# Peptides against a protein of PDB entry 2FGR, part 75

Target 1, 331 residues: chain A of PDB entry 2FGR
Amino acid sequence: SSVTLFGIVDTNVAYVNKDAAGDSRYGLGTSGASTSRLGLRGTEDLGGGLKAGFWLEGEIFGDDGNASGFNFKRRSTVSLSGNFGEVRLGRDLVPTSQKLTSYDLFSATGIGPFMGFRNWAAGQGADDNGIRANNLISYYTPNFGGFNAGFGYAFDEKQTIGTADSVGRYIGGYVAYDNGPLSASLGLAQQKTAVGGLATDRDEITLGASYNFGVAKLSGLLQQTKFKRDIGGDIKTNSYMLGASAPVGGVGEVKLQYALYDQKAIDSKAHQITLGYVHNLSKRTALYGNLAFLKNKDASTLGLQAKGVYAGGVQAGESQTGVQVGIRHAF

## One batch from the design tools (peptide; aimed at target 1 F6)

Design b2_p28_8 (made by RFdiffusion4)
Pose (drawn by RFdiffusion4):
Structure b2_p28_8 (pose): chain A 331 residues (1-331), chain P 28 residues (1-28)
Amino acid sequence: as target 1 above (331 residues)
Amino acid sequence: STVTTSSTSEFVSTASHYLSHLLSLKSS
């Protein structure tokens, strides 16, 4: 049995060459290499291989001292685990995002990550990016011979927005194979939401795979996200990503990731290339840099996510360059 | 910071001690 207080402070200077008005922005931001966080967790041995756990974790914003207030929105769970796997109750990453985001070499944070888990259709639900859910129950199997799976159901509790009376419902899961160097997963999920006050399903299918050769690791993601309005119409986006990472000189790591976002509703594509470098001063402390180029075509207005500096869109068809340099400290 | 405990009572006490500070921070 144990109790642990933990966290990460990851703060950076960051710059983007354009915002929605075309002006550059620079400043002090956060979470460029890992999401800054503070948390408390524990595991209690109940005997016979059965364990009880808890986990409370919230995001830290070092640039403004959590000016909007601290919370546990990253994870707030209680759980039982044993030879049967693990059951968790509480807000957390849904199983599909928990497993599939592990294929993103930029840890789903900073200006370099895969953008597929986003609210492509301006859905009105609290978590229309498909990442986390309130009122979540999840089951995670053990890994037997490499095979493993996860399932989750989040209650809507009759949250109503317009014609949608089940906003926030999540049903989803994944199957996967993980043997150390090789990992592959297929995730499928549906959320209930509304767009412009009209009931809409958010359907998501995601495939991810990676192989760690030791001298380098190759990783990729494919995703279709479809917001399907009940009365007709859909906003469909296909997202693709391929990346590689390699250790450099003991202590160092280089990462490169290419992504394409095909936004069918506006018949427009965006392409992104991101180079990253991590220099470890210790196991707990790293300096890092990220350089990203995002090219929008046609009506696409996607922007790089320089958290704490600028994470909005850009003018249609514009290219945007971004940089982050910072320090990550885990405790 | 990690505290290893040898009993349930010790575990609950330790968890409660740390949780109180986080709840105070959240309510501030």

Design b2_p28_8_s1 (made by RFdiffusion4, then SolubleMPNN; from b2_p28_8, 19 letters changed)
Fold by OpenDDE base, seed 1:
Structure b2_p28_8_s1 (fold): chain B 331 residues (1-331), chain A 28 residues (1-28)
Amino acid sequence: as target 1 above (331 residues)
Amino acid sequence: ETVVTDSLEAFRAVAAEKLAELQKLAAA
């Protein structure tokens, strides 16, 4: 049996030129290159190729020392694994996000990530961004000549919001091909939630692909999120991402990523472009810088996610510039 | 059982719808 303590402390100085009032914000932020975390994990060999595992992971907020508390909401799983793959019980990334966020060159955090995995409709469920779920059972296949898959189901446990029942129910999965430099995946998910106290289904389809050319990596995402409402019509967003990364001088990595969020319900688009650089001081410590531009059109109010400084929206049709410069340390 | 079956049916319906949408896009 083994138990490992692990974590990341990622803290930055961040700036955004506009908040909801049109004013700049700056200060100490968190999780600019990787989400800061503290975790415990371990495995037990049960013999015959069977292993038990546990994983407990929570987010760290280094700027305030977790003033709002610490929990294991990032992951709290027990698992069995073997030649059949892995079964997990407990709160975790849902299989769709687990796989499809891997194509995000900004690691689904900071001011540069793909923001498609989002609550686009003011859904009232706790996880209406489609990233994690409570009461989750997941299964991940082995890799069969490149082919792999993951499936998940989360129990709603009769949770209600307003007149909506089954809130928090998730069903989803992905199929993928991962072989050498190529990765490609298709993910499908449905989550039950509420909008305005009324039953709503959050449907999601995501295509992802990447190719590592050695000198550079290209990555892309195509996503459709649809909040299907019985009353008021559907809230649909088509999100697109294209990114490239390249190693620099053996110790660094440069990243460039573009995303488009076509918000159909408000006939408005947002364009995000981010330039990032990571400089590895060691295997465990890095300096990084991110520069992001978010251009909202028409009624779009999206904001860059400068966690710890400002992660809210901006005025409709306004553009936002964000900067993060920080230190990431892994242990 | 009923909740799981209902969810699976709903998922299948959504998957079929999305597949049809993708096919239309590919044919265009």
Scores: peptide ipSAE 0.021, ipTM 0.456, DockQ to the pose 0.013
OpenDDE base, seeds 2, 3, 4, 5: peptide ipSAE 0.017, 0.000, 0.020, 0.017; ipTM 0.476, 0.275, 0.516, 0.403

Design b2_p28_8_s2 (made by RFdiffusion4, then SolubleMPNN; from b2_p28_8, 16 letters changed)
Fold by OpenDDE base, seed 3:
Structure b2_p28_8_s2 (fold): chain B 331 residues (1-331), chain A 28 residues (1-28)
Amino acid sequence: as target 1 above (331 residues)
Amino acid sequence: MTVETKSREEFEKVREEYLKKLLDLINS
């Protein structure tokens, strides 16, 4: 049996030119290139191709030393795996986010990531961004000639908010084709939540694809998120992403990503453009810089996610520029 | 960092020894 201690410490200096008051924010932030984390994982060979596994992972905040505490909210699973694939029990990425965020060239972190996996409707559930779930059972198939899939169900355990009685229930999955330079996936999910104390369904459909040309990689996402409310109508967002990455000088990587968030409930769009550079000092240590521009139109108030500095919104129709320069170290 | 844990055989041996001690305690 093996146990591995692992982690990432990613800390940056970050700047955004506007907060909700129109003022600049700057300071020391976290998780600009990769989410800072501490984890333990291990496997036990049970014989006959069967393995037991565990995974415990929590987020690290290097700017304040985890002043709010440490937990294993990133992942806390026990698993069985074999020729049949893998079954996981415990809090984890839901299958849809686990697969579909892999097409985000900014690793779903920092100021440059695809922000489609979001609570678009002031949902009152803890995981209304569609990324993780409590009380999750998940199953992942092996890869069969490129074909793979994942499925998940999270129990609500009769959690209530207001009059909503199934908060936290998740059902979802994906199908994918991963073969050589090509990856393509379709994900579907529904999560039960509450908005204004009333039962609401968060429906999500996501299509992702990428192709590695060797000299460059292209990646794309198409997503629709719909908060179906009994009263007040649906809150629908269509999100689009297109990105490219390329190696530079043998030790660097440049990334460019565009995203569009069409927020139908407020008839407003937001445009995000991010340029990123990673300079590898070693296999485990990198310097990085991100430059992001977010243009809100009309009633849109989206903000860049400069974690540890400012991750709130801006005034309606305002643009925001963000910068992160940092160090990522993996161990 | 990777740490190798005790083998399954070593774990089972410790478990058996514990169970034996427990049984001895119950029977005393």
Scores: peptide ipSAE 0.034, ipTM 0.499, DockQ to the pose 0.216
OpenDDE base, seeds 1, 2, 4, 5: peptide ipSAE 0.000, 0.000, 0.033, 0.032; ipTM 0.263, 0.187, 0.524, 0.550; seed 5 fails the geometry check

Design b2_p28_8_s3 (made by RFdiffusion4, then SolubleMPNN; from b2_p28_8, 16 letters changed)
Fold by OpenDDE base, seed 1:
Parts: structure tokens; C-alpha cells; sequence
Structure b2_p28_8_s3 (fold): chain B 331 residues (1-331), chain A 28 residues (1-28)
């Protein structure tokens, strides 16, 4: 049996020009180009094309040395795989986020990522951002002529919040076509949660597509997130993303991504634009820089996610500029 | 980094030793 130790340490100097008080924040941040992580994984060949697997992965916070401890909340799965695909048991990315975040050119981290996978409604569930779930069973198909799919179900285990039952139950999946330069996917998910102690359904629909032209890649996302409440009406957000990336000089990559978050419940929009550059010093080590601008309109209070420095909101209608310059090392 | 743990036997012994230690810690 083989066990692989793997990880990423990504630490940056980060700056944002505004916090919730209108003050600047700066310092050492983490996970600007990739989420810092430590993991263990392995596979066992069971013969006949069947394999067992495990995957344990936790986040690393290099700025404070994981002062709050270490856990395997990123992934903690056992799996069986073969010609039928892969079945996973345990906490993981839900199938919808696993597939649809792949269209984010900023790897779902730092100040530049698509922020559509969010708790838009002050949901009281632990995973109301639609990214991961506890008690998850997932199935992923093989790729058949480009077509592939993933499905997941998470047990609520009779978790309650206020009067809400079934909290943490997830049902979702995607269908995709991945062939050569083209990728396209449709994801659908529902998660049971609570808002204000009342039962709420988090419905999510996401379309993603990318095309690799060799000289550049284009990527896009269209998402609707809807917190359906029995009382107080729906909290709906439409999120849009368009990005481009291109190799530079054989060792670099430039990325530009725009996102729009149309927050219907507050009739307010936020616009995010991010320029990123990655300079590969080796296959395992890179320098990077991100420059992001977030414009909130009206009642919007979104903030850039400068993890380890400032990830909170700003005042309503305020704009925020963020910078990250860092080192990413993989092992 | 792939740590090829040596023989199946050494990994099983290490795992058994670790499990035994965990069980001893739980019974104290």
C-alpha cells in the first residue's frame, strides 16, 4: 500500500484599503493562489480493476501556525473506484462545487475567486455556502465520450436549528461534457438549512463553461442561489463570472476575472474585477500577485477574501481594493 | 512526496502499534 503525504503552503503579504470601519488592513495572509493544505492519501489495488482509497485533507494557516488546531474538514473520505467510477463516503466537496468551481480561474481562493458559492442569507447551517457537506455520499461517473456526472447526498442525521428540521441534508449533482479544449457543466443542488431559526431550502443552479484556445483560456459561470423561506420571501442572488487566462513567457500565467453579484433581496449589485499573475520558479514553487477591485452598490457590503488579514464586509455601497503578493510551495 | 512505506508487514505492524497505543490511551 502507498501513502502519499502532500500539501501546499501558500502565504502572502496582503492589503485591503477598507474594512467595515473604513480603515485599511494589511499583514500576512494565507491561501492567495491556492488553499494551503496538508493531506494524506492512498490507494489499495483490490484486483479486478477495483481500488480502495482514502483521502484526509486539512487547511494550513501559515501565518499563525494553525493556532485554532488542525482538522480534516477539507476532505475525509474513504472510496471505492473502478470501471463504474468512484463512490466516496465522508466529508468532501459536494459534487456541484467540486465541478463548478473548476471554472474559477482563481482556484476558489484569495481575493480574486468567484464568490457565488456563499451563504447569502445568514443561513445557520455550517456549510450554507454550498461548498462541502458532512455525512456525504458521492458518486462520480467515468468519462464516456466527454460526458460525465457526479451526484451526492448528505444525511441531515435529524439535525435541528430552531424549528427547522433536516438541517444539513444535501441533494445535488452535475452533468458535464469534457472533451479536448471544451468543458461545460450544469449543476443543481438543494440543501436544507435554517434562517432565523426557520426552515429554509438553499437551492442552487450553476452553469459553467470553459474553452482552451491554447494561447488563452476563457471561462464563465452563471449561478442562481435561492434561499427559499416560508416566511419573509426568498433571498435570491444571481452571480455571473467571466475570466481569461494566458501563459506568459513559458513560466508565467496572467489571469483576469470579472464577477457580478446581483443580490435581489436587497436590490443591490457588487462588481469584482481581479488581475492575477503567477510566476513559476519551479513545478512546485511559484510567486504570485493578485490585484482585486470590489465595487459595492446600494446596500451591498461584500468584501474581498484576504484570508488571514481581512475577510469581512465593508460599509454599504463602498468599494474595496485588495492586493496579495505571495509564495506558493507544493510538496 | 510519496512515502513508500516499506513492506506491507512494516505498515501493518506500525498501524497495529499505533492502534494499540490509541487503545491504551483510551483505557487510561
Amino acid sequence: as target 1 above (331 residues)
Amino acid sequence: MTIETKSKEEFEEAAEKYLKKLLELKNK
Scores: peptide ipSAE 0.049, ipTM 0.444, DockQ to the pose 0.280
OpenDDE base, seeds 2, 3, 4, 5: peptide ipSAE 0.000, 0.033, 0.036, 0.017; ipTM 0.202, 0.454, 0.482, 0.305

Design b2_p28_8_s4 (made by RFdiffusion4, then SolubleMPNN; from b2_p28_8, 16 letters changed)
Fold by OpenDDE base, seed 3:
Structure b2_p28_8_s4 (fold): chain B 331 residues (1-331), chain A 28 residues (1-28)
Amino acid sequence: as target 1 above (331 residues)
Amino acid sequence: MTIETSSREEFEATAAKELAKLEALKAA
């Protein structure tokens, strides 16, 4: 059996021109190009094509040295894999997010990512962003001529919030086609949660696609998130993303991504545009810069996620500009 | 329990495959 220690330390200087009070924020932030992490993983060959695996991964906060502690909330799984695919037990990315976030050219981190995987309704569940789940069982198929799928179920364990039962229950999955330069996926999920102490279903549908032209890659996402409340009506958000990336000079990559968040419950839109550049100093070390613009309309209060500096909202209808310049090191 | 620090080449190949998977997982 082998055990691999791995990680990423990604730390940046970040700036946003507006917080909730309209003031600028700046400082040292984390996870601008990739989420900083520390992990352990390993596999055991059990013979006959069967393997056991484990994966333990936690987030690193390089700006404060994990002052709030360290945990394995990113992933804590044991698995069996073989010709049948892979079964995982434990906290992980839910299958829908694991697949559909792969179309985000900003790697679901920093100020540039697609923000559709979000708690749009002040859901009271721990993972109401639809990214991860506790008590998760997942299954991933092999790739069959490009076709692949994943599905998952998370137990609620009779968790209650207010009058809501079954909080934390997840059911979801995706189907995909991954062949050569083409990737396309459809994901569906439902999560049980609470809003204002009342039972709420978080329904999500996401379509993603990408194509690598060699000289450039195009990627897109279409998502609907709906918090179905027993009282007060649905909170629906339609999110759209289109991105392009291209290699630069053999050592760099430029990225441009646009996202639109149509927040139906407040009749308000937000527009996000991000320009990013990554400069590879080595296979493991990169410099990067991100420039993001977030334009809120009407009652929209979305903020860029400058982790470690400011990740809150802004005043309704305000625009926010963010900058990150940092170092990513993988080990 | 041998901490197989994969050889630099296997670590670079596995880190390149895992960086390709981490680039695929970096998207996550």
Scores: peptide ipSAE 0.017, ipTM 0.406, DockQ to the pose 0.072
OpenDDE base, seeds 1, 2, 4, 5: peptide ipSAE 0.024, 0.000, 0.035, 0.000; ipTM 0.487, 0.271, 0.490, 0.281; seeds 1, 4 fail the geometry check

## One batch from the design tools (peptide; aimed at target 1 S2 F6 F331)

Design b2_p29_1 (made by RFdiffusion4; failed a check: the pose's geometry)
Pose (drawn by RFdiffusion4):
Structure b2_p29_1 (pose): chain A 331 residues (1-331), chain P 29 residues (1-29)
Amino acid sequence: as target 1 above (331 residues)
Amino acid sequence: SLTLSYSASADPTTLFNNFLNGTFSLDLF
């Protein structure tokens, strides 16, 4: 049995060459290599291989001292685990995002990550990026011979927005194979939401795979996200990503990731290439740099996510360049 | 990281005492 207080402070200087008005922005931001966080967790041995757990974790914003107030929105769970796997109750990553974001070499943070888990259709739900859910129950199997799965159901509790009376409902899961060097997963999920006050399903299918050769690792993601309005119409986006990472000189790591976002509703594509470097001063402390180029075509207005500096859109069809340089300290 | 480790017990009093007499560890570097 144990109790652990933990966290990460990851703060950076960051720059983007354009915002929605075309002006550059620079400043002090956060979470370029890993999401800054503070948390408390524990595991209690109940005997016979059964364990009880808890986990409370919230995001830290070092640039403004959490000016909007601290919370445990990253994870707030209690759980039982054993030879049967693990059951968790509480707000957390949904199983599809928990497993599939692991294929993103930029840890789903900073200016370099895969952007597929986003609110493509301006859905009105609290978590229309498909990442986390309130009122979540999840089950995770053990890994037997490499095979493993996860399932989750989040209650809507009759949250109503317009014609949608089940906003926030999540049903989803994944199947996967993980043997150390090789990992592959298929995730499928549906959320209930509303767009412009009209009931809408958010359907998501995601495939991810990676192989770690030791001298380098190759990783990729494919995703279709469809917001299907009950009365008709849909906003569909296909997202693709391929990346590689390699250790450099003991202590160092280089990462490169290419992504494409095909936004069918506006018949427009965006392409992104991101180079990253991590230099470890210790197991706990790293300096890092990220350089990203995002090219929007046609009506696409996607922007790089320089958290704490600028994470908005850009003018239609514009390319945007971004940089982050910072320090990550885990504790 | 700060971590407190201790032995488990079904008896609540024994469990509380084990918690108070547990071992602390701090990992910063």

Design b2_p29_1_s1 (made by RFdiffusion4, then SolubleMPNN; from b2_p29_1, 19 letters changed; failed a check: the pose's geometry)
Amino acid sequence: EVTLTYASDADPAAAAANRAAGTVEVVLE

Design b2_p29_1_s2 (made by RFdiffusion4, then SolubleMPNN; from b2_p29_1, 17 letters changed; failed a check: the pose's geometry)
Amino acid sequence: EVTLSYASHPDPAEEEANRKNGTLSVKLE

Design b2_p29_1_s3 (made by RFdiffusion4, then SolubleMPNN; from b2_p29_1, 17 letters changed; failed a check: the pose's geometry)
Amino acid sequence: AVTLSYASDADPAVAAANRAAGTLSVELE

Design b2_p29_1_s4 (made by RFdiffusion4, then SolubleMPNN; from b2_p29_1, 17 letters changed; failed a check: the pose's geometry)
Amino acid sequence: EITLSYESDADPEKRAANLANGTLTVVLE

Design b2_p29_2_s2 (made by RFdiffusion4, then SolubleMPNN; its pose is not in this set)
Fold by OpenDDE base, seed 3:
Structure b2_p29_2_s2 (fold): chain B 331 residues (1-331), chain A 29 residues (1-29)
Amino acid sequence: as target 1 above (331 residues)
Amino acid sequence: ITVDLDAEREAAAAEERRRREELERRLRE
C-alpha cells in the first residue's frame, strides 16, 4: 500500500483593468496556471487485480494562507478499481466536467479558461456550475481500443430550496475516444436545482475534441447549457472554444485560446481571447504569464476569474483586460 | 512525496523487533 502527499502552490501578481465599478484591481492572486491544492492519496492492492484507493484534496490559497479554512471540497473519494474500471464514492468532479474540461488548454484555471461550466441562471444549488457534486457515485470504464466512458449519479438527499425538492441531484456521463494524438468526447448531464425558489433542470451537452500534431495541439469545445424553468422560459447559453498550444524551445509552452459565450436569455455575447506562456524551470517549478481580453456585448457582464484579486463581473457591455504573472510549484 | 507504507511498516516492524531483541538481551545480562 502507498500514501502520496501531493500539491501545487500557484501564486501570481494579477491585474484587471475593470471591476463592477469600472475601477482597476491588482494584487497577489492564486491559481493562475493550476489550481493550488494539497492532497493525500493512496492505494492498496487487495489481490486478484483489485485495488482500493482514497483521495482527499483541498484548495490552497497562498495569498492569505487559507484564512477561510481548509477542506477537501476538491475531492474526497474512496474507490475500488480493477479490470472492470473504477468506482468512486464521494465528492468529486462529475464525470462530464472531469472529461470535457481536459480540452481546455488553460486547465479550467486562471483568467484564460473556458467559462462554459458556469451557473448561468442564478441557480441556488451549491454546484450549479456543473463541475463537482456532493454525494456522488461515479464509474469509469477502462480504455477499450481508445473507447472509454464515465457515468455518475449524485443523490439529492431531499435537499429543498423553495418548492424544489431534489436540489443537487446529478445524472450524467460521457463517451470518448482517446487514441494517440486524437481525443474526442461527448458529455450529457442533468442537474436538479432551483431558480427563484422553483425547481429547475440544468441540462448540459458538451462536445470536445483535440489533436496533437507534435509541433502544436489544437483543441475545441462546443457546449449548450440550459436552465429549464417551469416559469419564465429557458435560460440557454451556447459556448464555443478553440485553442492552440505549442512547445517553445524545449522548456516552454505557448497557448492561445478563444471562446464565445452566446447568452440567449439576454441576447448577448461575450468574446474571450487569452494568450498564455509557461516556462518550466524544472519538472516541478514553472514561471507563467497570462494575458486575457474579455469583450462583453449588450447586456453581458462576464468577468475574468483573477482568483484572489477580482473574480466578479463588469458593467454591461464593458470590456475587461487581465494579466497574471506567477510561479507554480508542484510537489 | 510517495511513501510505501508496506516498506515503512516492514522497516518499523524490523526496528521494533530489533529493539525488543536488544531489550530482551539487556534483561538477560
Scores: peptide ipSAE 0.104, ipTM 0.506, DockQ to the pose 0.538
OpenDDE base, seeds 1, 2, 4, 5: peptide ipSAE 0.014, 0.071, 0.069, 0.033; ipTM 0.407, 0.465, 0.477, 0.400; seed 1 fails the geometry check

Design b2_p29_2_s3 (made by RFdiffusion4, then SolubleMPNN; its pose is not in this set)
Fold by OpenDDE base, seed 2:
Structure b2_p29_2_s3 (fold): chain B 331 residues (1-331), chain A 29 residues (1-29)
Amino acid sequence: as target 1 above (331 residues)
Amino acid sequence: TTIDLDEQRREEEKRREEEERRRKEELEK
């Protein structure tokens, strides 16, 4: 058996020009280009093409030294893999988020990522952003001539919130085609949660695609998230993303990404545009900078996710500008 | 919790490349 210790330390200086009071925030933040993490993983060859695996991964907060503690909430899985694919048991990315976030050119972190995987309805479940689940069983197929799929089910274990039962139950999956420069995927998921102590279904449909032209990559996402409530009507958000990236001088990468969040329940839109640059000093160390602009219209109050500095909302209809400049080191 | 899938994707891509290589080697036999 092999055991590998791995991690990333990503720390930045961050600034946002507006918080919920209209004041600027600045300081030392974390996870601007990649999520800071510490992990252990290993595999055992069982013979006949069968392997056992484990993966334990937690988030690192370099600005405060993990003052809130350390856990393995990023991933805590045991696996069997072989010619049949891979089965995973334990907390992980749900199959839909694992596949569909791969089209986000900002790696679902910092101030630039696609924010569609969100709790849009003040859901009371722990993972109402549709990203991870507890008590998860996942299956991933091999790649068959480009075609691949993933499926997952998470047990609710009779968790209740208010009058809502089955909280935390997840069922979902994706189908994909990955061949050469082309990737395309369709994901469907349903999660049971509560809003205001009442049973609510979080339904999600996501389409993603990317094409690598060599000189540049284009990527896109289309998503609908719907919190279906028994009382008060549905909370629906349509999210759109289009991004481009290009290598610069063999050592850098420039990224530009636009997203639109059409929040139907409040009849309000938010527009996000982000310019990013990564400069590789080595295979393991990079400098980076992100510049993001978020325009809220009408009743929209979305904020950029400057983790460790400010990740809250702004006043309705306000715009927010964010900057991150940092170092990423992988080991 | 932000999803950084870069490492997981790289490991999955390597696994897929290794699986595709093995399949090509099996088809060339």
Scores: peptide ipSAE 0.015, ipTM 0.518, DockQ to the pose 0.025
OpenDDE base, seeds 1, 3, 4, 5: peptide ipSAE 0.009, 0.008, 0.015, 0.009; ipTM 0.488, 0.382, 0.523, 0.493; seed 1 fails the geometry check

Design b2_p29_2_s4 (made by RFdiffusion4, then SolubleMPNN; its pose is not in this set)
Fold by OpenDDE base, seed 2:
Structure b2_p29_2_s4 (fold): chain B 331 residues (1-331), chain A 29 residues (1-29)
Amino acid sequence: as target 1 above (331 residues)
Amino acid sequence: ETVDLDEERRRAAEREEEERRRRREELER
């Protein structure tokens, strides 16, 4: 049996040139290169190639010292693993987000990440961004000649919002091919939620691929998210991402990522472009800088996610510039 | 102009719920 304490403390100085009032925001922010976290994990060998595991992980906010408290909402799982793969019980990343966010060169955090995993419809469910679920059972296959898959189901436990029943029910999975420099995946998910107190299905399809050329890596995502409402018609967003990364001088990494969010319900697009640099002082400590531009068109009001400083929207059709400079430390 | 206090309260509640949602989305990434 082993128990490991682990974590990341990532804190930055951040700036955005526009908030919802058109004013600048600046201060100390969190999680610019990796989400700050504290966790406990362990394994027990049960013999015959069977292992038990646990994982407890919560987010850390270094700017305020977790003034809103600490919890294990990032992951709280018990598992069995072996030659059959892994079964997990408890709150975690849903299988679709766990696999398809791996193509994001900004690690799903800071001002640079792919923002497609979002609540596009003012859904009233706790996890309407499609990232995590409560009451989750997950299964992950081994890798067979490059082929792998993951499946998940979350119980709704008869949660109701307004007239909507089954809120928080998730069903989803992915199939993937991971071999040498190539990774490719297809994910499908459906989640039950409510919008305006009415039953709504959040349907998601995501295609991801990456190729590592050694001197550079290319990565891409194609996603459709559709909130199907019984009344008022569908809220559909098509999201696209293309990114490149390259090592610099053996201790640095440069990243460039573009995303397009085509918000069909408001006939409006947003364009995001981010330049990032990471400088490794050691295997555990890095300096980083991010520069992001978000251009909203027409009725689009998207904002960059400068966590701890400003993650809100902007005025319709406005552009936002964001900067983060910080330290990441892993333990 | 009669400011419909119910519409302002509804818009304030919708903004507070949207801020809570944005803060939740911020906490969950």
Scores: peptide ipSAE 0.064, ipTM 0.491, DockQ to the pose 0.007
OpenDDE base, seeds 1, 3, 4, 5: peptide ipSAE 0.063, 0.000, 0.060, 0.047; ipTM 0.500, 0.338, 0.533, 0.489; seed 3 fails the geometry check

Design b2_p29_3 (made by RFdiffusion4)
Pose (drawn by RFdiffusion4):
Structure b2_p29_3 (pose): chain A 331 residues (1-331), chain P 29 residues (1-29)
Amino acid sequence: as target 1 above (331 residues)
Amino acid sequence: SFADKVALAVAMMVSLSALASAFNSTFGS
């Protein structure tokens, strides 16, 4: 049995060459290499291989001292685990995002990550990016011979927005194979939501795979996200990503990631290339840099996610360049 | 100011790390 207080402070200077008005922005931001966080977790041995766990974790914003208030919105769970796997109750990453985001070489944070888990259709639910859910129950199997799976159901509790009376419902899961160097997963999920007050399903299918050669690692993601309005119409987005990472000189790591976002509703594509470097001063402390280029075509207005500096959109068809340089410290 | 934001971020990194070390040395087991 044990109890652990832990966290990460990841703060950076960041710059984007344009915002929605076309002006550059720069400042002090956060979470460029890993999401800054503070948390408390524990594991209690109940005997016979059975364990009880808890986990409370919230995001830290070092640039403003969590000015909007601290919370445990990253994870707030209690669990039982054993030879049967693990059952968790509480807000957390849903199984599909927990497993599939592991294929993103930029840890789903900073200006370089895969942007597929986002609210493409301006859905009105609390978590229309498909990342986390309130009122979540999840089951995770053990890994037997490399095979493993996860399932989750989040209750809507009759949350109503317009014609949608089940906003926030999540049903989803994944199957996967993980043997150390090789990992592959297929995730499928549906969430209930509303767009402009009209009931809408958020359907998501995601495939991810990676192989770690030791000298380098190759990783990729494919995703279709479809917001399907009950009365008709849909906003569909296909997202693609391929990346590679390699250790450099013991202590160093280089990462490169290319992504494409095909936004069918506006018949427009956006392409992104991101180069990253991590220099470890210790196991706990790293300096890092990220450089990203995002090219929007046609009506696309996607922007790089320089958290704490600028994470809004850009003018239609504009290209945007961004940089983050910072320090990550885990404790 | 920018300097104040840097100072704040440094203070949070130091104070939260110290807290977590003291807490885990006292109650980690």

